# Peptides against a protein of PDB entry 5FRP, part 56

Target 1, 225 residues: chain A of PDB entry 5FRP
Amino acid sequence: VEWTESIPQIIATREDISKELNQALAKTFIDSDPRVRRTSVMIFNKVPVTEIWKNITNKAIYTSLLHLAREKHKEVRELCINTMAKFYSNSLNEIERTYQNKEIWEIIDTIPSTLYNLYYINDLNINEQVDSVIFEYLLPFEPDNDKRVHRLLTVLSHFDKKAFTSFFAFNARQIKISFAISKYIDFSKFLNNQESMSSSQGPIVMNKYNQTLQWLASGLSDSTK

## One batch from the design tools (peptide; aimed at target 1 E71 K72 N122 N127)

Design b2_p29_3_s3 (made by RFdiffusion4, then SolubleMPNN; from b2_p29_3, 9 letters changed)
Fold by OpenDDE base, seed 1:
Structure b2_p29_3_s3 (fold): chain B 225 residues (1-225), chain A 29 residues (1-29)
Amino acid sequence: as target 1 above (225 residues)
Amino acid sequence: FEIEYLEDNENEPTELQKEFLKYQEEFEK
């Protein structure tokens, strides 16, 4: 753990990180101690993206990072998901594609698919996290149409079949959630009107209101777990 | 020690999509 914690400083201060250091770092991502794995993932958060690309040249490190997105250990997994999403976004913004870094880009370009494939785990907590990182890092709000389209095409260009399927499901879900919220608002307005509640439609709307709430709640993870 | 990884479950996103579509059928009547 202590050794791994020193890596960010080393990367920041040294221009040439040795092949040996890269090999040693690669081993930390598969360490039996989750604290070591966590610390290793944190390197990608603490070190500027440009320095990571410059100094971390071992492909195994990037591959291992992506693999941790499915780790059973919750803390490491959650950190990894956020880290890789952010790293992807930063890389797109700051790193040019060159012949020299082509092999690393081939791995990084799989991050969107890796994330969207997490929906197949069918875990509400994971789903919420993936939703969050999609909005924050993968497909952030962009008012410029050309930039937005370019980013979207970049993300989709490396999707596998499963990722495409989950992508469409995600979008469909968002539409339905929006619709449900709209209905919730309408029902709430109706129920707040005494005349409306006294009508024959009162009980019907109340039932629909409750069903809407139940449906919305069912899609949320238990924050107490 | 081997790191344990989460696997895919049978409830694929397509199934989830179907569940979301049920809202219209159940609540818009």
Scores: peptide ipSAE 0.376, ipTM 0.755, DockQ to the pose 0.296
OpenDDE base, seeds 2, 3, 4, 5: peptide ipSAE 0.373, 0.373, 0.375, 0.375; ipTM 0.747, 0.749, 0.744, 0.755; seeds 2, 3 fail the geometry check

Design b2_p29_3_s4 (made by RFdiffusion4, then SolubleMPNN; from b2_p29_3, 12 letters changed)
Fold by OpenDDE base, seed 2:
Structure b2_p29_3_s4 (fold): chain B 225 residues (1-225), chain A 29 residues (1-29)
Amino acid sequence: as target 1 above (225 residues)
Amino acid sequence: FKIEYLEDNENEPTEQQKLFNKYVEEFEK
């Protein structure tokens, strides 16, 4: 009888402990030390997604995670961007939507918008990273058409206006890149033909080839910066 | 201590976009 009476108290204590832990964790995401913030972000990478959803119930933690995607500190920001994209993908794959986790899902569902909004910073390195995580985590290669479409619709379903705009711009850019690559190939073939190179068009094509290369290369961030 | 965050710069086209625009303009000639 005494044991049974203690159970509610134990449960309450565990809830309190969990709450306190969550509150403490929430503070680490806004700590003045970037190492602390980094460590906090790494929790989302090291702990299975199912355990994260189970144990991290404080909304502020997720909100803070998303906000770090724009942090000026490069290392923390870059880690955060990769982490949140991966976490989003894993959540879609492994976490069911329930009444109990609805509020957290409302935050997680904003991850795609958060990422696409980073394009407006107009930083080449950030753009490249966003491109990478979109390809790897948000819209990964999926041979099943139905799954691919479903994922796309899921990603788009919570877009804000800016995210939609950037999404379309990104797609337009991809088309342009593909076009440029095609032209690069054509020019390369032309340049490999000796007769063509000896023609009056040779110098013109060479110039276009170089311009194409320059443009293609500009899409790559300077790894030294 | 205040964490600094990067802001949007919507008015400045990316360097890549500038180069692309230049490329397209030259290609269409």
Scores: peptide ipSAE 0.405, ipTM 0.717, DockQ to the pose 0.350
OpenDDE base, seeds 1, 3, 4, 5: peptide ipSAE 0.391, 0.408, 0.397, 0.389; ipTM 0.744, 0.759, 0.712, 0.717; seeds 3, 4 fail the geometry check

Design b2_p29_4 (made by RFdiffusion4)
Pose (drawn by RFdiffusion4):
Structure b2_p29_4 (pose): chain A 225 residues (1-225), chain P 29 residues (1-29)
Amino acid sequence: as target 1 above (225 residues)
Amino acid sequence: EEELEEEMEEWEEEKEEEAEENNTLFFPD
């Protein structure tokens, strides 16, 4: 850990080495101890994306980084998901493509598909995290009308069938969710004024809204929240 | 590396089984 903690500054201060470091971090990314794996992925977080793209070039680093996204260990997996997504965003907003660096891009480009494939594991926390992460770094809410799409295609550019089916299923659910929140408000407004304490639908509508709110809360990690 | 991959597969299976038991599939058939 002590050794792994020092790399970001070294990479940030010297290009003298990209050989031994690439040789070592590869082992550091698959070590048995999760602390070092965490401290390893923290590199992609602490040191700027450009210096990563310049200094570390070994194929195994990126594959291990993405590989850990499916890991049992939680603290590593979450930081991994967030990191490789923020990295994917920054890895397009700053670094162009040439004849030589494309060799590793086929990994950076399969990041969104890999991210979308996490939904298939069916975990509430993970689904929530991928949800949170995608709209934070991948498909941002800014800044304009045209580029969102221009990039959306680039995000969709490298998908497997699963990524598409899940990409669309996430969208097919959106309408059904909208049809829910809209009725949720249409039912929640029932308390604007006295419509039926026990009249028209008092004994029935309360237990439609009260039971309907559970449907939206069934997909969240903490439904009681 | 192999052990880590095995642990990952086992965990994925366990989570799929739990999601089926709890009827909390995000992409149901």

Design b2_p29_5 (made by RFdiffusion4)
Pose (drawn by RFdiffusion4):
Structure b2_p29_5 (pose): chain A 225 residues (1-225), chain P 29 residues (1-29)
Amino acid sequence: as target 1 above (225 residues)
Amino acid sequence: IELLEIEDELDEEKLNAHFIKEALEEAEE
């Protein structure tokens, strides 16, 4: 850990080495101890994306980084998901393509598909995290009308069938959810004024709204929240 | 290092969980 903690500054201060470092971090990314794996992925977080793209070039680093996204260990998996997504976003907003660096890009480009494939594990926390992460770094809410799409295609550019089916299923659920929140408000407004304490639908509508709210809460990690 | 298994079936009820959470918080406000 002590050794792994020092790399970001070294990489940030010297290009003298990209050989031994690439040789070492590869082992550091698959170590048995999760602390070092965390401290390893923290590199992609602490040192700027450009210096990463310049200094570390070994194929195994990126594959291990993405590989850990499916790991049992939680603290490593979450930081991994967040990191490789923020990295994917920054890895397009700053670094262009040439004849030589494309060789590794087929990994950076399979990041969204890998991210979308996490939904298939069916974990509430992970689904929530991927949900939060995608709209934070991948498909941002800014800044304009045209580029969102221009990049949206680039995000969709490298998908497997699963990534598409899940990309679309996420969208198919959006309408059903909208049809729910809209009714939720249409039912929640029932308390604007006295419509039926026990009249028209008092004994029935309360237990439609009260039971309907559970349907939206069934997908969250903490439904009691 | 052990990995999580990826199922063939996707549970659609667990999608859009973050958006739903934000939308519910907004509806409470």

Design b2_p29_5_s1 (made by RFdiffusion4, then SolubleMPNN; from b2_p29_5, 13 letters changed)
Fold by OpenDDE base, seed 4:
Structure b2_p29_5_s1 (fold): chain B 225 residues (1-225), chain A 29 residues (1-29)
Amino acid sequence: as target 1 above (225 residues)
Amino acid sequence: IEYLEELDELDESLLNSYLIKKELEKIKE
């Protein structure tokens, strides 16, 4: 009987602890020390997605996570971008939509828009990272057409206007890149043939090759920055 | 199990760090 009477208190205590932890965690995301912010973001990387959804119930934490994608500290920002993209993908795969987690999902569903909006910063490093996480987590390769379409629709369903614009621009760029790479390969093959190089077309192809390389390189971030 | 343990440790660490900082801020006032 005494044990049974203690159960409600234990449950209440656990809820209180959970609430306190959530409140504390929420504050760490906005801490002035980037190391603290980094550590906070790492929670989302180290903890299984199911446990995060279960234990982190304060919506402010998720909002703050998304906000860190635009912070000034490079390391934290980069970590955040990767983390939120991965978290989004994992959530789609592993977390069911329920009434209880609806508010959190409303935030998580904005991750694609948040990421695509980063293109407007016009930072090459950020652009490259966003490109990477799109291919890795948001719109990964999927051989099943139905699944691929479903994922695409899911991603697009919560886009704002800016995200849509960015999305189209991204796709257009990818097509151009693909074409350029194809040409690069063709030109490279041509130039590797001695007979071809000695032909009248040799110098022309070399020029095109260089132009293609220059174009491709212009889209890459400076590794020294 | 290992992941849960890591979560607990991390949560505790974050909480402790927060509490410490909060106390330090109070002292500066």
Scores: peptide ipSAE 0.021, ipTM 0.454, DockQ to the pose 0.013
OpenDDE base, seeds 1, 2, 3, 5: peptide ipSAE 0.000, 0.019, 0.019, 0.019; ipTM 0.336, 0.451, 0.452, 0.454; seed 1 fails the geometry check

Design b2_p29_5_s2 (made by RFdiffusion4, then SolubleMPNN; from b2_p29_5, 14 letters changed)
Fold by OpenDDE base, seed 2:
Structure b2_p29_5_s2 (fold): chain B 225 residues (1-225), chain A 29 residues (1-29)
Amino acid sequence: as target 1 above (225 residues)
Amino acid sequence: MEYLEILDELDESLLRSYEIKKELEKILE
């Protein structure tokens, strides 16, 4: 009987503690110090997704996380982009959609759109990072066709108009890159053949090879910048 | 400094909660 009476108090205390923690965390996400913001984002990386959903109930925290994707501080921004993409993927895989978590899901479901909208910043480094997280987390390799299609549809279902535009642009770019790589391989094979190199086509292919390399290189972010 | 400490405490608290949950699950099995 005594144990039963203590349960409500414990639950209430936990709720209160949870509320206080959520309030505190919400403040840290918008702190002026980038180190504080960084640490806040790291919580999402260190804590299992199921525990995040259970313990972080303040929707403002999730909203703030998404906003950090456009932060001026490079390190925090990059961390945030990776974190939110991973969190999205893990949430899709591990978190059931319920009435209770509906409001949070409404925010989380905007992550793909948020990421694709980053292409409009027109920064090569950001673009590269977005490309990376798309392949790694949003649309990962899935051998099961049904699962792959389902994931794709899930990602697209919450796109805004801008995200759709970016999505198509991205795909178009990928096709071009794929084509360029294919040509690069062909040219490389040609140039590796001594007989072909000595032919009248040798210089022409060499030129095309160099152009292809230049094009490919220009599409990649300079890690030194 | 205060916020960093709060974040550390929060992280530890969440991790502890997770560990406790796992332990409880083992006990209930």
Scores: peptide ipSAE 0.028, ipTM 0.515, DockQ to the pose 0.017
OpenDDE base, seeds 1, 3, 4, 5: peptide ipSAE 0.027, 0.022, 0.018, 0.027; ipTM 0.508, 0.488, 0.379, 0.495

Design b2_p29_5_s3 (made by RFdiffusion4, then SolubleMPNN; from b2_p29_5, 12 letters changed)
Fold by OpenDDE base, seed 2:
Parts: C-alpha cells; structure tokens; sequence
Structure b2_p29_5_s3 (fold): chain B 225 residues (1-225), chain A 29 residues (1-29)
C-alpha cells in the first residue's frame, strides 16, 4: 500500500517510468488487498492525464483498471467507474492519437462499452452511477453542436453489441426521466401559482405532480443500500 | 494470479426483459 501511494509522486517527478515500475504497478491492480487496488485506481485521479499517458505504458494497467469496474468490492468498483469515465473524457480532450499510443487508445476506447456493459449487472446502484458518469464525462453538456456530435460518434464508434443495446435501452429511459423532470418543474410552477391552484385544473395537476414524483422516486436507488 | 471477484452480467435478452418489466411496473403504478 505504501509503495503504491508513492507512485503518484513518482509519476509527477519523473519523465519516464521504467518498464519494471510499470510491471510492478500492474500487479497492484490485481492485488488481493482492496486497499491496494483502491490506491492504484487513485493514481489515475491524482496524476494528470498527460502524465499518465506519458509514463504508464504497460497495457495491462489500463486493462486491469477497466476490469475493476466489475469487481465485487463496492468502494473500489465505484471509484473505478468514476475514474475510468473521467479518464476517458480527459483523454479525449487532452491526448492526441498517435502511432505510439495507439495500443493504449485501443483499450481506452473500450471504456464506453465497459461502462454500458455494467447495465447488464442489473444493479440499480450501478445503473445510477453509470448514468451519472455518462452525463458527466462520456456525453457531457456541450454547446457546440459539432463537438457534441463528434463526441457522441466517438463514444458510439467503439461500442460492442451489448453496449449498443444498453445504450438505446437506457437512453430511452433517460428521455423519459428528462420528460418527467420537465413535467415536475411545470407542475411545481403551476402549484406555486395560487390562481392556478384555485382553478379546476388544480387538483388534476396536483395528482399528476404526485404521480411524477412517485415515478421519479421509483427509479432511484436506496442510497443506504 | 488474478484475485478479483467479478460481478456477473445478464445477457441481452434478460436485460430487455428486465427493462420491459420495469416499464410495465411504472405504468401500473
């Protein structure tokens, strides 16, 4: 653990990490101690993306990172999911595709598929987390249409079949959620207007408001579980 | 030796069935 905790500093201070260090680091991602694995994942959070790409050249490290997204240890898994999504986004934004880093990009390009495949675990908490990282990192808000489309195409271009399936399925759900949220807002505005509440539509809107709340609530996981 | 316990995944068919079921439950409620 202590050794792994020193890695971020080493990466930050050294221009090149030796092959041996990369190999050693790769082993930490598959360590039996979840604390070691957690610390290893944190390297990707603590070290700038440019430095990661520069110094971490062992493909096994990236592969192992992606693999941890499905590990049973909740804390490590959740950290990994957030980390890999963020890392993907940062990589797209900051790392140029070159011949030298092609092999790493081949792995990184699978992150979207890896994330969307997590929906097949059929865990509500995981689903919510995946939804969150998709909105935050994979398909973030982008006012520039060209950039937004380009990002979307980039994400989709490396999807496997399962990822496509889950994408369409959960995208449909997201649309519904968005619609529900919009309705919730509208209903809330209506209910805040006394004149509207006094109208014949008042009770109707109240009922719809409650239904919307119930629907939204039903889609949320229990944060205590 | 990889000491990682990995969560299982459903197949596409099972996922679809699950999603359909969820939607149906939402409609009924």
Amino acid sequence: as target 1 above (225 residues)
Amino acid sequence: IEYLEILDELDESKLNSYLIKQELEKIKS
Scores: peptide ipSAE 0.155, ipTM 0.699, DockQ to the pose 0.115
OpenDDE base, seeds 1, 3, 4, 5: peptide ipSAE 0.082, 0.029, 0.040, 0.144; ipTM 0.639, 0.367, 0.617, 0.650; seed 1 fails the geometry check

Design b2_p29_5_s4 (made by RFdiffusion4, then SolubleMPNN; from b2_p29_5, 13 letters changed)
Fold by OpenDDE base, seed 4:
Structure b2_p29_5_s4 (fold): chain B 225 residues (1-225), chain A 29 residues (1-29)
Amino acid sequence: as target 1 above (225 residues)
Amino acid sequence: IEYLEISDELDESLLRSYEIKKKLEELKK
């Protein structure tokens, strides 16, 4: 436990983490002591994503991290789920896809599927956590439509069959509503601008606004049924 | 290490729209 606690500092200070260190770290993720596993997972929270990608090169570490999402030990599992989701988001935002990191990306790209597969555990608490991390990290609120679509497509592009199914079951409708809400807000802001209302685009915007409202209303009615 | 099992089927009773509810609540404030 003590040496694992020192790893974040080592990663932060050393540019060259030895192969041996990576191997040692990989073992900690499958350690019998949940405290060790927890500490290992925390490395991904304490160390900047860029440094992790640079220094943690053993793919087994990443695969092990993802596997812990199903761990029976609640504390470790919950930590892992949050950690991997956040790590995925940070990676998408900060890490470029290169030839050198291709193998790691292949693993990281499975995080969405890994998370969505957790719905098949059919545990309410897990489902709630998955929902939370999905909307916090995987599919966060984004006012830019193009960015939202791009993120969504990125997430979906690596889904397995089960992930697609659970996505449509749990999240697809929520995402649609989220888009509509975003549009509603935008239109509302537009409508508050009198100059914009008097423009030739006014009627078009109003029409879209009304359509959005109708869609929202319909969605709400369906959710209450 | 013990791991939870992934089933082949989703429990439909657990299908909830948490985020939708949350967002709607936020819009009502």
Scores: peptide ipSAE 0.541, ipTM 0.762, DockQ to the pose 0.326
OpenDDE base, seeds 1, 2, 3, 5: peptide ipSAE 0.528, 0.525, 0.528, 0.528; ipTM 0.791, 0.793, 0.787, 0.789; seeds 1, 2, 3, 5 fail the geometry check

Design b2_p29_6 (made by RFdiffusion4)
Pose (drawn by RFdiffusion4):
Structure b2_p29_6 (pose): chain A 225 residues (1-225), chain P 29 residues (1-29)
Amino acid sequence: as target 1 above (225 residues)
Amino acid sequence: EAEEELEEEWEEAEELEEENEESVLEEYL
């Protein structure tokens, strides 16, 4: 850990080495101890994306980084998902493509598909995290009308069938969710004024709203929240 | 040994993806 903690500054201060470092971090990314793996992935977080793209070039680093996204260990997996997504975003907003660096890009480009494939594990927390992460770094809410799509295509550019089916299923659920929140408000407004304390639908509508709110809460990690 | 352990966990994750694929699609569709 002590050794792994020092790399970001070294990489940030010297290009003298890209050989031994690439040789070592590969082992550091698959060590048995999760602390070192976390300290390893923290590199992609602490040192700027450009210096990563310049200094570390070994194929195994990126594959291990993305590989850990499916790991049992939670603290590593979450930081991994967040990191490789913010990295994917920054890895397009700053670094162009040439004839030589494309060799590794096929990994950076399979990041969104890998991210979308996490939904298939069916974990509430993970689904929530991928949800949060995608709209934070991948498909941002800014800044304009045209580029969102221009990049949306680049995000969709490298998908497997699963990534598409899940990409679309996420969208198919959006309408059904909208049809729910809209009725949720249409039912929640029932308390604006006295419509039926026990009249028209008092004994029935309360237990439609109260039971309907559970449907939306069934997908969240903490439904009681 | 650490690499093998990580591969085992990966295989389990792939199995989980296959087992849960239909359930996830049914929920979201």

Design b2_p29_6_s2 (made by RFdiffusion4, then SolubleMPNN; from b2_p29_6, 11 letters changed)
Fold by OpenDDE base, seed 5:
Structure b2_p29_6_s2 (fold): chain B 225 residues (1-225), chain A 29 residues (1-29)
Amino acid sequence: as target 1 above (225 residues)
Amino acid sequence: DSEKKLEEELKEAEKLEEENYEKVLEKLL
């Protein structure tokens, strides 16, 4: 743990990290102690993306990072999911594709598929997290049409079949959620009007309001888990 | 030993994902 905690400082101060250090770091990602694995993942959060790409040259580190998205330890898994999504976005924004970094990009380009495939675990907490990182890092709001299309095409260009399927399902769900929220707002406005509530439509709207709330709530994770 | 364990966990997760494929799609669509 202590050794791994020192790595961010080493990367920040040294221009060249030895092959031996890369090999040692690769081992920490597969350590039996989840604290060591957690600390290893945190390197990607503490070190600038440009420095990571410059100094972390062992492909096994990147591959292992992606594998941790499916590990059993909840805290490490959750950290990994956020970390890889953020790292993907930062890499797209800041790292040029070159011949020298091609092999690393081949791994990084699989991050979107890795994330979308997590929906098939059928865990509400994981689903919620994946939704969040997609919105924040993979397909963020972009007002520039060309940039938005370019990002979308980049994300989709490396999808496997399952990722495409979950992508379409996710989008369909988002449309439904948006519609439900709009209905909720309309129903709430109606119910806030006393004249409307006393009308024959009052009970009907109340019922629809409750159904909408129940549907929205059913998509939320269990806070007790 | 640790590497093997994580590899096994990955394989188990992939299997679970395959088993839930249709169920998850039905829920999301």
Scores: peptide ipSAE 0.146, ipTM 0.752, DockQ to the pose 0.750
OpenDDE base, seeds 1, 2, 3, 4: peptide ipSAE 0.123, 0.143, 0.109, 0.118; ipTM 0.738, 0.747, 0.729, 0.734; seed 1 fails the geometry check

Design b2_p29_7_s1 (made by RFdiffusion4, then SolubleMPNN; its pose is not in this set)
Fold by OpenDDE base, seed 1:
Structure b2_p29_7_s1 (fold): chain B 225 residues (1-225), chain A 29 residues (1-29)
Amino acid sequence: as target 1 above (225 residues)
Amino acid sequence: AMDFLDKEEIEEAREEQRKLEEELEALRA
């Protein structure tokens, strides 16, 4: 653990990280101690993306990072999901594609598929986290249409079949949520009007309101799990 | 406590680890 904690400082100060150091770092991602794995993931959060690409040249490190998205340990998994999404976005913005880094880019380009495939686990906590990182890092709001389309095409260009299916499902869900929220607002306004509540439509609207609330609540993760 | 890793992904990770260990041993040698 202590050794791994020193790695961010070493990467920041030295431009010539040895092959041996890269190999040693790769082993920490599969260590039996979750604290070691957590510390290894944190390297990608503490070190600038340009320095990571420059100094971490062992492709096994990047592959192992992606595997941790499906780890049993909740804290490490959640950290990894946030980390890889952010790292993907930063890489797209700051790292050029060259012949020398082609093999690493081949791995990094699979991050969107890796994240979208997590929806098939059917876990509400994971789903919420994936939703969050997609909006924050993978497909952030971009007012420039050309940039937005370019980012979208980049993300989609490396999708597997399962990721495409999840992508379309995600978009459909967003539309449904937006519609539900709109209806919730309308129902709330109706219920706040005493004259409307005393009408024959009162009980019908109340029922629809309750159904909408139940649907919205069912999509939220249980904080006790 | 659910293991979300499939058998193929686990085996691939183990193989990569084995290769790295062999390379490290060769360097010490």
Scores: peptide ipSAE 0.022, ipTM 0.454, DockQ to the pose 0.057
OpenDDE base, seeds 2, 3, 4, 5: peptide ipSAE 0.023, 0.008, 0.018, 0.019; ipTM 0.374, 0.383, 0.377, 0.439; seeds 2, 4 fail the geometry check

Design b2_p29_7_s3 (made by RFdiffusion4, then SolubleMPNN; its pose is not in this set)
Fold by OpenDDE base, seed 3:
Structure b2_p29_7_s3 (fold): chain B 225 residues (1-225), chain A 29 residues (1-29)
Amino acid sequence: as target 1 above (225 residues)
Amino acid sequence: ARDDLDKEEIEEARKEREELEEEERKRRE
């Protein structure tokens, strides 16, 4: 653990990370101690993306990072999911695709699929986290239409079949959620109107409002709803 | 070595955690 904790500083200060260091680091990602694995994941959070790409050259490290998304230890898994999503986004923004880094990009390009495949676990907490990182890192808000489309196409271009299925399910859910939110807003406005509340429509609207709230509360974490 | 979870393992782990939490709650009562 102590050794692994020193790695971010070493990477930040040294440009010549040795093959041996990479090999040692690779082992920490599969260590039996969750604390070691956690610390290893944190390297990707603490070190600038450009330095990671420069100094971490062992493919096994990146592969192992992705595998931790399905890790038994909840804290490590959750950290990994956030980390890999953020790392993907940062890489897209800051790292050029070259011949030299092609092999690493081949791994990194699978991050979206890796994340979307987590929906098949059918765990509400995992689903919620995946939703969160998708909105924050994979498909973030982008006012520029061209950039938004480009990002979307980049994400989709490396999807496996399962990821596509999950993606479409997610989009379907988004439409439903968006509709529900819109109705929620409308209902809220209605509720603020005393005249409307006193009308025969009042109870009907209240019932719909309650149904909408219940649906939102129960469905937000389910990618298939 | 690290352990990976599939759907079934995650569900089992969840159940186990719930049982442990319930047991802890009973001990505090």
Scores: peptide ipSAE 0.020, ipTM 0.479, DockQ to the pose 0.044
OpenDDE base, seeds 1, 2, 4, 5: peptide ipSAE 0.015, 0.017, 0.018, 0.016; ipTM 0.502, 0.496, 0.495, 0.520; seed 5 fails the geometry check

Design b2_p29_8 (made by RFdiffusion4)
Pose (drawn by RFdiffusion4):
Formats: structure tokens, sequence, C-alpha cells
Structure b2_p29_8 (pose): chain A 225 residues (1-225), chain P 29 residues (1-29)
């Protein structure tokens, strides 16, 4: 851990080495101890994306980084998901493509598909995290009308069938969810004024709204929240 | 209850669980 903690500054201060470091971090990324794996993935977080792209070039680093996204260990998996997504975003907003660096891009480009494939594990927390992460770094809400799409295609550019089916299923659910929140408000407004304390639908509509709110809460990690 | 409405969900879910098991085995080695 002590050794792994020092790399970001070294990489940030010296290009003298990209050989031993690439040789070592590969082992550091698959160590038995999760602390070192976390301290390893923290590199992609602490040191700027450009210096990562310049200094570390070994194929195994990126594959291990993405590989840990499916890990049992939670603290490592979450930081991994966040990191490789923010990295994917920054790894397009700063670094162009040439004839030589494309060799490793096929990994950076399979990041969104890998991210979308996490939904298939069917974990509330993970689904929530991927949800949060995608719209934070991948498909941002800014800044304009054209580029969102221009990049959306580049995100969609490298998908497997699963990634597409899930990408679309996430979208197919959106309408059903909208049809829910809209009725949720249409039912929640029932308390704007006295419509039916026990009249028209008092004994029935309360237990439609009260039971309907559970449907939206069934997909969240903490439904009681 | 599956989060996604995908006909091949069960297969995909099993494949993803196998990958998790493979990761555990690799870290133990």
Amino acid sequence: as target 1 above (225 residues)
Amino acid sequence: SPFLDVPDFEEYHEEELKKIEEIEEELEE
C-alpha cells in the first residue's frame, strides 16, 4: 500500500519510467489484498487522465480495472465503477486518436457496454450507482443539443447485444415510470383540498396511491427511504 | 424480480454471476 500510494506523484513528476511501473501495477491491480487494489484504481482518480494515457500503457491495467467492476468486494467495485466512468468521459474530452494509441482504445470504448451490463446482475445499489454514474460522466446533461447526440452515438458505438437490449429496456421503463409519477402527482394532489375523506374514493384511492408508491420504491435499495 | 424486461435475462444474469466467481478464484490464486 505504501508503495502503491506513491505512484501518482512519481508519474506526475517523472516519465523516466513506464516500463517497471507498467510491469508492477499489473501485479498491484490483481493483488490479494483489496487495499492495494483500491490504492491502485485510485491512480486513475488522483493523477490527471493525460498523464495516465502518456505513462501507463500496459494492456492488463485497463482490463483489470474494468474487471474489478464485477468484483464481490463492494468498496473496490463502487470506486471502480465511478472511476472508469469519469475516466471514460475525460478519456474522450482530452485525448484524440492516432495510429498507435488506438491499440488500447478498444478497452476504453467498451466501458459503456460493460457499465450497461452491470444492470444484469440485478443489484439495487449497483443499478442505482450505474444510473447515477452514466448521467454524470457518460451521457451528461450538458452542454448543448448537438454534441450530446454526437457523443451519444460514440457511447453507443461499441455495444454488444446485451448493452443494446439493456439500453433500450432502460428506455422502455422510462415511459412506464413517467406514467407512474404523473399519476403519482395526480393522486398526491388529492390532498390539495377535501375531495374524499371517505366519499367518492376515500376508502379506495388512498390504498391505490399508498400501494402505488411502493411500485416506484421497489427498485430502490432503501425502499423505506 | 428482474430490473430489466429482457427475455434472455436469466441467461445473462447467470453469465454475469459466473464472471464474479471467476474474479474471486483469480484473486485467491

